# Designs tried in a protein design run: peptides against a protein of PDB entry 3ZOQ. Part 39

Target 1, 223 residues: chain A of PDB entry 3ZOQ
Amino acid sequence: QLLQDSWWNQLKEEFEKPYYQELREMLKREYAEQTIYPDSRDIFNALHYTSYDDVKVVILGQDPYHGPGQAQGLSFSVKPGVKQPPSLKNIFLELQQDIGCSIPNHGSLVSWAKQGVLLLNTVLTVRRGQANSHKGKGWERLTDRIIDVLSERERPVIFILWGRHAQMKKERIDTSKHFIIESTHPSPFSARNGFFGSRPFSRANAYLEKMGEAPIDWCIKDL

## One batch from the design tools (peptide; aimed at target 1 Q62 Q70 K83 G129)

Design b2_p21_7_s2 (made by RFdiffusion4, then SolubleMPNN; from b2_p21_7, 10 letters changed)
Fold by OpenDDE base, seed 2:
Structure b2_p21_7_s2 (fold): chain B 223 residues (1-223), chain A 21 residues (1-21)
Amino acid sequence: as target 1 above (223 residues)
Amino acid sequence: SDEEEQARIDAERERLEALEA
């Protein structure tokens, strides 16, 4: 896949490294021999929708949904027509309580991505029905580099880190320059322990306004 | 712990697959 020039300039060196070549070869085998999500054309959708320079907010996920037709290359997002997963439902509940948005009739977060919300998973592929099946295969090194180059960017970024897995990336973020919003994960198992009431959307917009940037329109229109 | 939280998140994903089957 060809990346936008802004991301290519930041990541081109990674693609020449042995780890990424090994990852590519692994993925070729996986896609040929098994059902892998998302579609190979959608792996880098987060980078396609949100250029390096346009990133305002980063929301980190772990890995893609592993059910049919769900994953669309954006963290927490599902394709239109797909039932909203529990974590996503909780995200929309918090969105409603935080800033009064209606709960959309679909789970696509593409509108956020187009506004500068980088919906990045740390691992960008998964086997059908096997969560974290591509953990430790090389994606983490690439996505760590994505975090690094954003951290090195002069223009501030807001990192929304839900749950401990995402929060482990905090060490890679220059907190003197960038803003971090942390809470428990939106999963039903964790949401009541801090995610609900964390108001990440209004807090993110408050930081954007402080920086003189346009806030995100977090409200999602029905399809 | 981090492992416990991860296990809960993974369990949610597995449950989703079961609902779709």
Scores: peptide ipSAE 0.125, ipTM 0.776, DockQ to the pose 0.085
OpenDDE base, seeds 1, 3, 4, 5: peptide ipSAE 0.100, 0.134, 0.032, 0.095; ipTM 0.756, 0.776, 0.662, 0.750; seed 3 fails the geometry check

Design b2_p21_7_s3 (made by RFdiffusion4, then SolubleMPNN; from b2_p21_7, 10 letters changed)
Fold by OpenDDE base, seed 3:
Structure b2_p21_7_s3 (fold): chain B 223 residues (1-223), chain A 21 residues (1-21)
Amino acid sequence: as target 1 above (223 residues)
Amino acid sequence: SDEEENAKINAEREAIEAEEA
């Protein structure tokens, strides 16, 4: 896949490394033999929608949704027409309580991505019906590098880290330059333990305003 | 644990697929 020049400049060295070549060969086999999500053309959608220089906020997910038609290469996001997953529903509930946004009639977060919200999963592919099936295959090394190059960037980034999996990446983030918003995961299993009421959207915008940057319009219009 | 949280997230995803089947 062709990346935007800004990301290519940051990641080109990774793509030449053995681990990534092995990952590519694995993925080639997986996509040929199994149903893999997202579509191979959508794997890097997070990087396609949000250039390296345009990143304002990062929201980390684990891996793509593994149901038909769901994953679109953006963490937590689902394609229009897809039923909103429970975690996403909770995200929208918090969004409503935090800043008064209506609950959209779809689950696409593309509007966030286009505004500089990098919706990055740590693992970028999954087998149908097999959550986390591509864990430990090489994606984590690439996505760690994505976090690293953002951490090294002079212009500050806001990292929203929901749950422990995302929070494990905190050690890679230079907190002298970058801001971190942490809470429990939006999953129904954890949302009531700190995600609800965490107000990540208003807090992110407060940091953006402090930096003299335009806030994110988090409210999602119906389609 | 981190593994337990991941398992919960995975279980949620599995439940979604079951509802859409």
Scores: peptide ipSAE 0.196, ipTM 0.793, DockQ to the pose 0.108
OpenDDE base, seeds 1, 2, 4, 5: peptide ipSAE 0.039, 0.039, 0.055, 0.114; ipTM 0.639, 0.637, 0.682, 0.767; seeds 2, 5 fail the geometry check

Design b2_p21_7_s4 (made by RFdiffusion4, then SolubleMPNN; from b2_p21_7, 10 letters changed)
Fold by OpenDDE base, seed 5:
Structure b2_p21_7_s4 (fold): chain B 223 residues (1-223), chain A 21 residues (1-21)
Amino acid sequence: as target 1 above (223 residues)
Amino acid sequence: SDEAENEEINAEREKLLAEEA
């Protein structure tokens, strides 16, 4: 699927570069020979739901869930009907504690994406059952460019950086213009070390209000 | 290390797959 014009204008030069052409050819082979997630039509869902100009908040993930029916092209998000992964459960627990939202009966974060929350993974595809199997294949260069063009944007962005992997991208963010919310990762292994109680949702909305922007409705309705 | 955190995240995901199988 063609990217929205706003993202195309920012990324068109990347798509012409050899690394991206090589990535595309690799992906064609991978999707033909292996089970790859998400569906090829869903790879750029984060960019489809949230235009370049509409980005208010960025939440960085590592790579897609590698189980059947889970990944939908949005970081941390799972399709309706899929059991919520532990990290996502912890995100919803923090959401409840932070701003009083009920825990939804599904794991889809599409409602956030539609409000300007860019749910971006650094790697946008994965082989079934093989976490990080597409690491170092070219996605990181594209997603770094996505971060760069957002950092270069005059209108401020809020970057939510959970865990060390996401925090490594901080050097690419102009902190004179943009806001960063950092904590440990929502994973059960790290959540008790700083994620719980970090209140990223209320903090993000406080920054949005300070900027004169509408806050995000973080509460997710049941399906 | 970043690698250790990634391994923990990966282990979490692997556990999920095992529970859904």
Scores: peptide ipSAE 0.248, ipTM 0.843, DockQ to the pose 0.109
OpenDDE base, seeds 1, 2, 3, 4: peptide ipSAE 0.220, 0.061, 0.275, 0.057; ipTM 0.826, 0.704, 0.846, 0.714; seed 3 fails the geometry check

Design b2_p21_8 (made by RFdiffusion4)
Pose (drawn by RFdiffusion4):
Formats: structure tokens, C-alpha cells, sequence
Structure b2_p21_8 (pose): chain A 223 residues (1-223), chain P 21 residues (1-21)
């Protein structure tokens, strides 16, 4: 068993399939032979921090950060102590305009995960310095199933889909129950074309309040 | 050295994001 019960009960059948076994064997070799991010112990951190039952909001990313000391097994977040990349700086600028939070002295979003924000990347590993190097190796098949089981959940889930790749996943989400907040990506190329001013954080909290759920305290505290 | 590598990769990621647009 690789995950806590709430998730294991939804996903155990996927981990038994040939594609996963092939992916696991490739990763055992690559972690021994080269530099793979995030650290192997951290691959499933988004699901460890945010159980299936506790998921309130899902923020979809693509692949992990590919530099040293960055990836934590969470979308968009970085380990404390490293420089915040441009897209993450833009997320904090939008958070400041929307909610009013000060800009933090680190980029870790673990606080969000502990409050029910699933920071799910669609690809969970990457070779150092080589973006998208683990594309098509089997992670998409698993993360599509993670999206499927969340879409099948009775209690509604709020999906935040930034950019084109994340928005492609709308086909897998049952919008008769679930909420979608979508905009352009926070990358500097696209942030001023819709992401800025989109107010995704207060909009997510409004959906939660309508459902009688506690809102997310989005502000990140300095370390 | 690790910071310089991260700054280089951020520039490459920005180019990739533009190309994917």
C-alpha cells in the first residue's frame, strides 16, 4: 500500500496494472543512475497531505520543477529557502490583489495542502534540467484516474485550471456536480491576458461557503 | 551554483511557455 486508505480505496487497482509496474521499474533505475525530481519519497506528497475525503480544491499543474531544491511533489509550490520562480511570483501577486495577503518570504504552499487544496501535477517526476522529460511514461494515465475518482466523488470539488493543458482535463470532470475556475496560465507570457484579475481564491472560497464548508485561509506566513 | 542553474532553467522555461502558446 503506497497511499493512505481514502486514496488507496479509490486507486489500488491502478497500481497493480502493467503500466504502473513498468513506470516503477524505470524510476528505480533512473533514481539510481541520474538526478530525478522530486526526491523519491516526495512523489505522492500531494495525496499524502490532502486525503480523498478532505479535497476541497484541486490546482492542476503539469510536471515538477526540474532544478535542485525546488520540487516537493506538489504543483506550483517550492521548498522553503529557494527563489520563487516567475509563475509562482505571479500567483502570489494575484493572491495579494484578490485576498490581500502579503507576499511571503518563501514559496511553500504546504499550508494550502493541509487545508484541502490538492496540488496535483499531471506528471509526477522529471529529470534534472530537462523539462517534460518524463512525459508519456505512465504518469498521465495515473493522474487521469485521480481526476476521474475526484469527478466521481459525491461531495463537490472545485477545480482551478490555469492554462491550456489543465483546461484539457475539463472533459474528465462532471460539471453537473463540480465547479470549474479557469483562466490563462500564471506564466509571464500569459498572466496579463486573464489570470490577473481572475480572483480564483475568493471565488473558490465563495463556492465553499455556498456548500457550508469552511473557506481556505490562503495567506502564506513567513518562515 | 545551484541558484545559477535554477535561474538558467527559469529562462528556458519562459521560452518553452512562449512556444507552447
Amino acid sequence: as target 1 above (223 residues)
Amino acid sequence: AEQEERERLEEEDLELARSEA

Design b2_p21_8_s1 (made by RFdiffusion4, then SolubleMPNN; from b2_p21_8, 10 letters changed)
Fold by OpenDDE base, seed 2:
Structure b2_p21_8_s1 (fold): chain B 223 residues (1-223), chain A 21 residues (1-21)
Amino acid sequence: as target 1 above (223 residues)
Amino acid sequence: SDEAENEALEEELLKLAEAEA
């Protein structure tokens, strides 16, 4: 997929590396032989919606939803018309309690992405019904590079790291320059252990305001 | 290690929760 210039300039060297070529060949086979999510044209939606320079906030996910019609290339986000997964429901519950937003009638987070929230999964594809099926195939190296180039950016970024998987990336983030918001994962298994009440949305906006940036309008309109 | 197993288990649990319809 073609990336916009801002991301291309940061990532072009990765696409020439053997690991990515191997990943690409693997993906070609997978998409040909299996049902893979998201749609191949949606794999890089996070980068398409949010340019390198426009990134204000990063929210890390693990890998795409593996059910039909769910994944749209954005972490935690589901296509309109798709039932909100439990973690996403909890995200919206926290959003409501944090800053008073109404719970939307859909699960699309595209409006966040368009405002500079990079909704990045560490693994960008998954086989239908098989969570983590594409783990360790090369995506992590690319997405690590995405984190690295953001960390290297002079303009500060806010990283929201929910759960241990995302928090493992903390070592790649220059905390002298960037901000990190950590809590347990919004999953029903962990949300009550710290995610609820963590107020990541207001905290992110507080950092943005401190930096002289426009805050994110986290509230999502109904479709 | 126990830590690696715990992380793997947590990842599975997290994904199971997300996969619930």
Scores: peptide ipSAE 0.032, ipTM 0.667, DockQ to the pose 0.137
OpenDDE base, seeds 1, 3, 4, 5: peptide ipSAE 0.019, 0.009, 0.022, 0.026; ipTM 0.588, 0.459, 0.598, 0.576

Design b2_p21_8_s2 (made by RFdiffusion4, then SolubleMPNN; from b2_p21_8, 11 letters changed)
Fold by OpenDDE base, seed 4:
Structure b2_p21_8_s2 (fold): chain B 223 residues (1-223), chain A 21 residues (1-21)
Amino acid sequence: as target 1 above (223 residues)
Amino acid sequence: SDDEENAELEKKLLELAKAEA
């Protein structure tokens, strides 16, 4: 898939490495033999919507939703017309409590992505009905590199790290330059243990303002 | 993702964290 020039310049060496070639061949087989999400054209949507230079905020997810029509290549986001998953519902509840946004009638976070919120999963594909089925197949090495090149960027980035899986990436982030917002995961199993009341949206905007950057309009309009 | 498996994983991680605290 074609990437924006800014991402291509940062990642071109990865695409030539054996691990990525192996991943690519694996994906060819998987998409041919299995139902894989997201659509192959949507795998890199996070990078398509948000250029390397335009990244203001990063929200890390694990892997795509594995149900029909859900995944759209953005962490936590679902295509319009799809029922909001529980974690996403909790994200919107926190959004409402944090900054007063109404709960949208859809689950698409594309508006965030277009404003510089990189909605990155660490694994970018999944088999239908099989969570983490593409774990350990090479995506993590690429997405680690994405985190690394952002960490190396001079312009500060805000990393929102929900849950332990995302927080494990903190070791790759230069906290002398970049800001970290951490809480428990928005999952119903963990949200009441710290996610609710964490106010990640207002905190992110506070950092952006301090850096002299435009805040994110986190409120999502109905479709 | 917000899959049951991921939710269960988060639950297990929380339980482990509580046990280690």
Scores: peptide ipSAE 0.038, ipTM 0.646, DockQ to the pose 0.103
OpenDDE base, seeds 1, 2, 3, 5: peptide ipSAE 0.032, 0.035, 0.035, 0.035; ipTM 0.621, 0.642, 0.654, 0.646; seeds 1, 2 fail the geometry check

Design b2_p21_8_s3 (made by RFdiffusion4, then SolubleMPNN; from b2_p21_8, 10 letters changed)
Fold by OpenDDE base, seed 2:
Structure b2_p21_8_s3 (fold): chain B 223 residues (1-223), chain A 21 residues (1-21)
Amino acid sequence: as target 1 above (223 residues)
Amino acid sequence: ADEAENEKLEEELLKLAKEEL
């Protein structure tokens, strides 16, 4: 898939590296032999919806949902008509408590992506029913580079880092220039330990306003 | 997958692996 010119300029060198060629050949085998999510056309949806220059906020996830029809290439997001996963339900509960948004009747975060919220997983593919099955295959190196080039950008970015895995990326972020919002993960196992009441949405908008940028409309319309 | 589910699953898998070893 052709990336937008802004991302291509930042990432073109990665695609020529041996690790990415090995990843690509692995993915060709995986998609041929296994059920892999998301659809191969949706792998880079985070970069398709949000250009390098348009990134205002980054929300890091680990890997895609591994159930049928769920993953759409955006962290935490599910396709319309798919039942909201537990973490996503908690995200919407926090959204409602933070800024008063109604809980949407679907789980698509595409409206955030279109406003400059980069919904990036660190691993961009998964085998059906096998969480983290593509961990350590090369995606992390590419997604680390995505974080790096955003960290190097002069225009500030807000990084929302839920849970330990996302927070491990903090070392790659120039905190003198960029803003970090950290809490526990929205998962039912951790949300009560700091995610609820963390107010990431209002805090992100407060930083955007301080920067003279338009805030994100976090409220998601029903379909 | 949810990180916290994965951590719990990894802990459970590690327990299962320790019980099977």
Scores: peptide ipSAE 0.028, ipTM 0.536, DockQ to the pose 0.079
OpenDDE base, seeds 1, 3, 4, 5: peptide ipSAE 0.022, 0.029, 0.017, 0.025; ipTM 0.518, 0.565, 0.548, 0.556; seeds 3, 4 fail the geometry check

Design b2_p21_8_s4 (made by RFdiffusion4, then SolubleMPNN; from b2_p21_8, 11 letters changed)
Fold by OpenDDE base, seed 3:
Structure b2_p21_8_s4 (fold): chain B 223 residues (1-223), chain A 21 residues (1-21)
Amino acid sequence: as target 1 above (223 residues)
Amino acid sequence: DDEAENEALEKELLELAKAAA
């Protein structure tokens, strides 16, 4: 699928660069020879659901879930019918404690994406069962550019940076214009060290309201 | 996506590598 015009205008130069062409060729081989997630049509779902101009909040992930049927091209999100991964469960627990939302019976965050929450992984593909298998293959350069063009945007963005990997991108964000919400990662290994109680959802909405923008309806309805 | 899990695994692998060295 073609990217929305707003993202295309921001990223078209990247797609013509050698690194991306090499990445594309690599991906063609990978998808042909290996089981790669997400589906090739879903790689850019984050950009499909949330246009450049409509981005209000960014939530950075590392790379897609590497199990069957899980990844749908949105960070932390899983397709309906898929068991919620531990980190996602903790996200929903914090959501409940933060603003009182019920825990949904599915793990799809599409409703967030449609409201302007860019659910971006820094690496957009992965081999089945092999976390970080596509690290260092070119995705990071593209996603860095995504962060850069958002940082350069005049209209403010809220960046939610869970964990060290996401927080490494802070240097690319102009904090004179944009807001950053940081905490430990929602993973069971780190959530109790700062993620729980960080209240990223209410804080994000507080910033949005201060900016005169509509808040995100973070509560997810059951399917 | 489970960064903390990956970091923990990487740390464990690094520790194992150090112990093997």
Scores: peptide ipSAE 0.054, ipTM 0.610, DockQ to the pose 0.078
OpenDDE base, seeds 1, 2, 4, 5: peptide ipSAE 0.038, 0.029, 0.047, 0.036; ipTM 0.554, 0.627, 0.594, 0.651

## One batch from the design tools (peptide; aimed at target 1 P86)

Design b2_p22_1 (made by RFdiffusion4)
Pose (drawn by RFdiffusion4):
Structure b2_p22_1 (pose): chain A 223 residues (1-223), chain P 22 residues (1-22)
Amino acid sequence: as target 1 above (223 residues)
Amino acid sequence: SELERLEERLEELEYELEMAES
């Protein structure tokens, strides 16, 4: 068993399939022979921090950060102590305009994960310095199933879909129950074309309040 | 406004370059 019960009960059948076994064997070799991010112990951190039952909001990313000391097994977040990359800086600028939070002295979003924000990348590993190097190796098949089981959940889930790739997942989400907040990506090439001013954080909290759920405290505290 | 947008894009390209050389 690789995940806590709430998730394991939804996903155990996927981990038994040949594609996962092939992916696991490729990763055992690559972690031994080269530098793979995030650290192997951290691959499933988004699901460890945010159980299936506790998921309030999902923020979909693509692949992990590919530099030293960055990836935590969470979408968009970085380990404390490293510089914040441009897209993450833009997420904090939008958060400041929307909610009013000060800019933090680190980029870790673990606080969000502990409050029910699933920071799910669609690809969970990457070779150092080589973006998208683990594309098509089997992670998409698993993360599509993670999206499927969240879409099947009775209690509604709020999906935040930034950019084209994340928006492609709308087909897998049952919008008769679930909420979608979508905009352009926070990358500097697209942030001023819709992401800025989109107010995703207060909009997510409004959906939660309508359902009688506690809102997320989005502000990140300095370390 | 246009200069600030170009500076932000430049910062992204510099970050991508540092990551590719890592």

Design b2_p22_1_s1 (made by RFdiffusion4, then SolubleMPNN; from b2_p22_1, 13 letters changed)
Fold by OpenDDE base, seed 1:
Structure b2_p22_1_s1 (fold): chain B 223 residues (1-223), chain A 22 residues (1-22)
Amino acid sequence: as target 1 above (223 residues)
Amino acid sequence: EEEELKKEIEEYLEYQKEVAAA
């Protein structure tokens, strides 16, 4: 896949490293022999929609949805026409309670991505029906580098870290320069323990305004 | 803690799979 120049400049050295070459070879086999999500053309959608310089907010996920037609290369996002997963439903519930947005009739977060919200999973592919099946295959090293280069960026970034998995990346973020919004995960298993009421959307916009940047329009229009 | 969260996410995703298959 062809990356935007801004990301290419930040990541080009990674693509030449043995770990990434091994990852690529693994993926070639997986896509040939298994059903892998998302579509290979959508793996880097997060980077395609949001350039390195345009990143305002980062929302970290674990790995893609593993059901047919769900994953679109953006954390927590599902393609239009796909039933909203429970975590995503909870995200929209919090969005409604936080800033008054209506619940959209779809689960695509592309509108966020286009505004500078990097919807990044730490692992960018998954085998059908097998959550985290591509863990430890090399994606984490690349996505760690993505976090690192954003942390090193002079222009501040807001990192939204839902749940402990995402929060483990906090050590890679220069908190003297960047802003962190933490809560429990939006999963039904944890949302009532801190995610609901955390108001990440208004808080993110408050930081953006403080920085003199345009806030994110978090409200999603129906399709 | 990380492993517990991973399990929760995996269970959640499996639940989604079941719902999608129903």
Scores: peptide ipSAE 0.144, ipTM 0.774, DockQ to the pose 0.100
OpenDDE base, seeds 2, 3, 4, 5: peptide ipSAE 0.071, 0.108, 0.014, 0.040; ipTM 0.735, 0.737, 0.412, 0.661

Design b2_p22_1_s2 (made by RFdiffusion4, then SolubleMPNN; from b2_p22_1, 12 letters changed)
Fold by OpenDDE base, seed 5:
Structure b2_p22_1_s2 (fold): chain B 223 residues (1-223), chain A 22 residues (1-22)
Amino acid sequence: as target 1 above (223 residues)
Amino acid sequence: SEEERKEEIEEYLKWLEEEAAA
């Protein structure tokens, strides 16, 4: 798929590497033989909505939702009309407590992505009903490179790292230039241990303001 | 409901994998 020029310039060398070609061939088979999420045209939605230069905030997820109609190529986000998963519900609860936003009647985070919030999963595809089924197939190498090129960028980025999986990427982030917001994961099994009350949204905006950047409008309107 | 229970189990499994990633 076509990427924005800014991402292409950063990632073009990766797409020529054998690991990515093998990943591509694997994906061709998977999409042909099984139900894979998201739709193939939506795999790189995070990069489509947020250019390399426009990234202000990064929110890392693991892999896409594996239920019908859920995944839309953005971490934690679900298509309109889809029931909000528990973790996403908790994200909206924290959003409400943090900055007073109403709980939206849908789970689409596209409005965040359009404002410079890179909603990146470390693995970008999944088989229906099989969480992490595409783990270790090559996506992690590409998404690590995405983190690396953002870390190397002179203009600062805010990385929101919920849970241990995301926090494992901290070693790749130059904390002399970039800001890290860490807490437990929004999952019902961990949210009460630190995610609730962590106020990642107001904290992110505070950093943006210090950098002279426009804050994110985190509030999501109903559809 | 059965669907809600399934969703909870799936979230639990995702959480377990995330916590084990350290």
Scores: peptide ipSAE 0.305, ipTM 0.838, DockQ to the pose 0.080
OpenDDE base, seeds 1, 2, 3, 4: peptide ipSAE 0.285, 0.076, 0.088, 0.202; ipTM 0.829, 0.657, 0.665, 0.789

Design b2_p22_1_s3 (made by RFdiffusion4, then SolubleMPNN; from b2_p22_1, 15 letters changed)
Fold by OpenDDE base, seed 3:
Structure b2_p22_1_s3 (fold): chain B 223 residues (1-223), chain A 22 residues (1-22)
Amino acid sequence: as target 1 above (223 residues)
Amino acid sequence: EEEERRREEEEARKYAEAEAAA
């Protein structure tokens, strides 16, 4: 897929590498033979909504939701009309407690993406009903490069790292330039062990204000 | 390094299980 110029300039060399060509060939077979999410045209939605230069905040996820109609190519986000998954519900609960936002009647985080919140999964595709089915197929190398080029950027980025999977990427982030907000994962399994009360949204905005940048409007309007 | 990877994989699995259980 064609990326925005700012991302293309950062990633063009990756697309010519053997690992990515092998990944693309694998994906061609997978989409032909299996039900794969998200739609192939939505794989890079995180990069489509948020240019390299416009990234203010990064929120890392693992891989897309594997249920019908859920995945939008954005971490934690679901298409309008789809029931909010448990982690997303907890994200909205923390959002409400943190900065007073109402719980939206949908789970689309597109409004965040449009404001410079890169909603990036480590793995960008999944088989229907098979979580992590595309782990270790090449996506991690590309998404590591995405983190690397953001870390190399002069303009600071705020990385929100929920849970150990995301936190494993901390070694790739230059903390002399960039800010990291860490807590347990919003999953019902871990949310009560540190995610609730972590106030990632107000903390992110506090960093943005300190940098002289416009804060994110985290509140999501009903559809 | 290997221990950290194993812990990460275990937690990632637990996150997915919690999503499916709801």
Scores: peptide ipSAE 0.389, ipTM 0.886, DockQ to the pose 0.061
OpenDDE base, seeds 1, 2, 4, 5: peptide ipSAE 0.388, 0.275, 0.386, 0.354; ipTM 0.884, 0.851, 0.884, 0.858

Design b2_p22_1_s4 (made by RFdiffusion4, then SolubleMPNN; from b2_p22_1, 12 letters changed)
Fold by OpenDDE base, seed 2:
Structure b2_p22_1_s4 (fold): chain B 223 residues (1-223), chain A 22 residues (1-22)
Amino acid sequence: as target 1 above (223 residues)
Amino acid sequence: EEKEREEEIEEYLKYQEEVAKA
């Protein structure tokens, strides 16, 4: 239906639950009455770009960027032509220091998503200019289920958990099967407290190699 | 631990506010 078959099979029961129906009705009103990000067609981009079976790495964000033209349905990612937000800049700085990638001239992480990096926010929509405005409206229950079904998957997943908000999801992850990479958030407020030097990209690839999987090409080409 | 989590969430919110102001 809305999602790839692999995700639909995992999540179809959630969409029939009252909480999601209420969320859906709320979103209908929100999108009709005010400016909501991302574009409604982009809400599930993380799931569109990365199928359930193709997930290798998960990077959790909180909620979408709330400025015009920024959010594209992928955590930390911005549409081409959009100025890189500070956290994303720090991500690229760490990427450069970690594995030598050049800093791209754009902020789109679609190339990661296409390689199996699920760029998932815990909340998938936001009102313009109002961070966390859709917190506690039902998204967290769905995204918790996404984490759960990945945790239940036999094929291992690497979870990159930047900051305390993301790290609260550790309890949902079966660490007997899956790997967790933790550090402080890439935000300028926290990056110097552990994010820089955490080398999440090389560490993720090291785990992938141990699992006999192809590593992620984290380097992003200029557009 | 919960306090630390809350503080970091607050930092994130502050960051979002800064992004909005920029």
Scores: peptide ipSAE 0.104, ipTM 0.686, DockQ to the pose 0.141
OpenDDE base, seeds 1, 3, 4, 5: peptide ipSAE 0.072, 0.044, 0.070, 0.089; ipTM 0.680, 0.693, 0.681, 0.685; seeds 3, 5 fail the geometry check

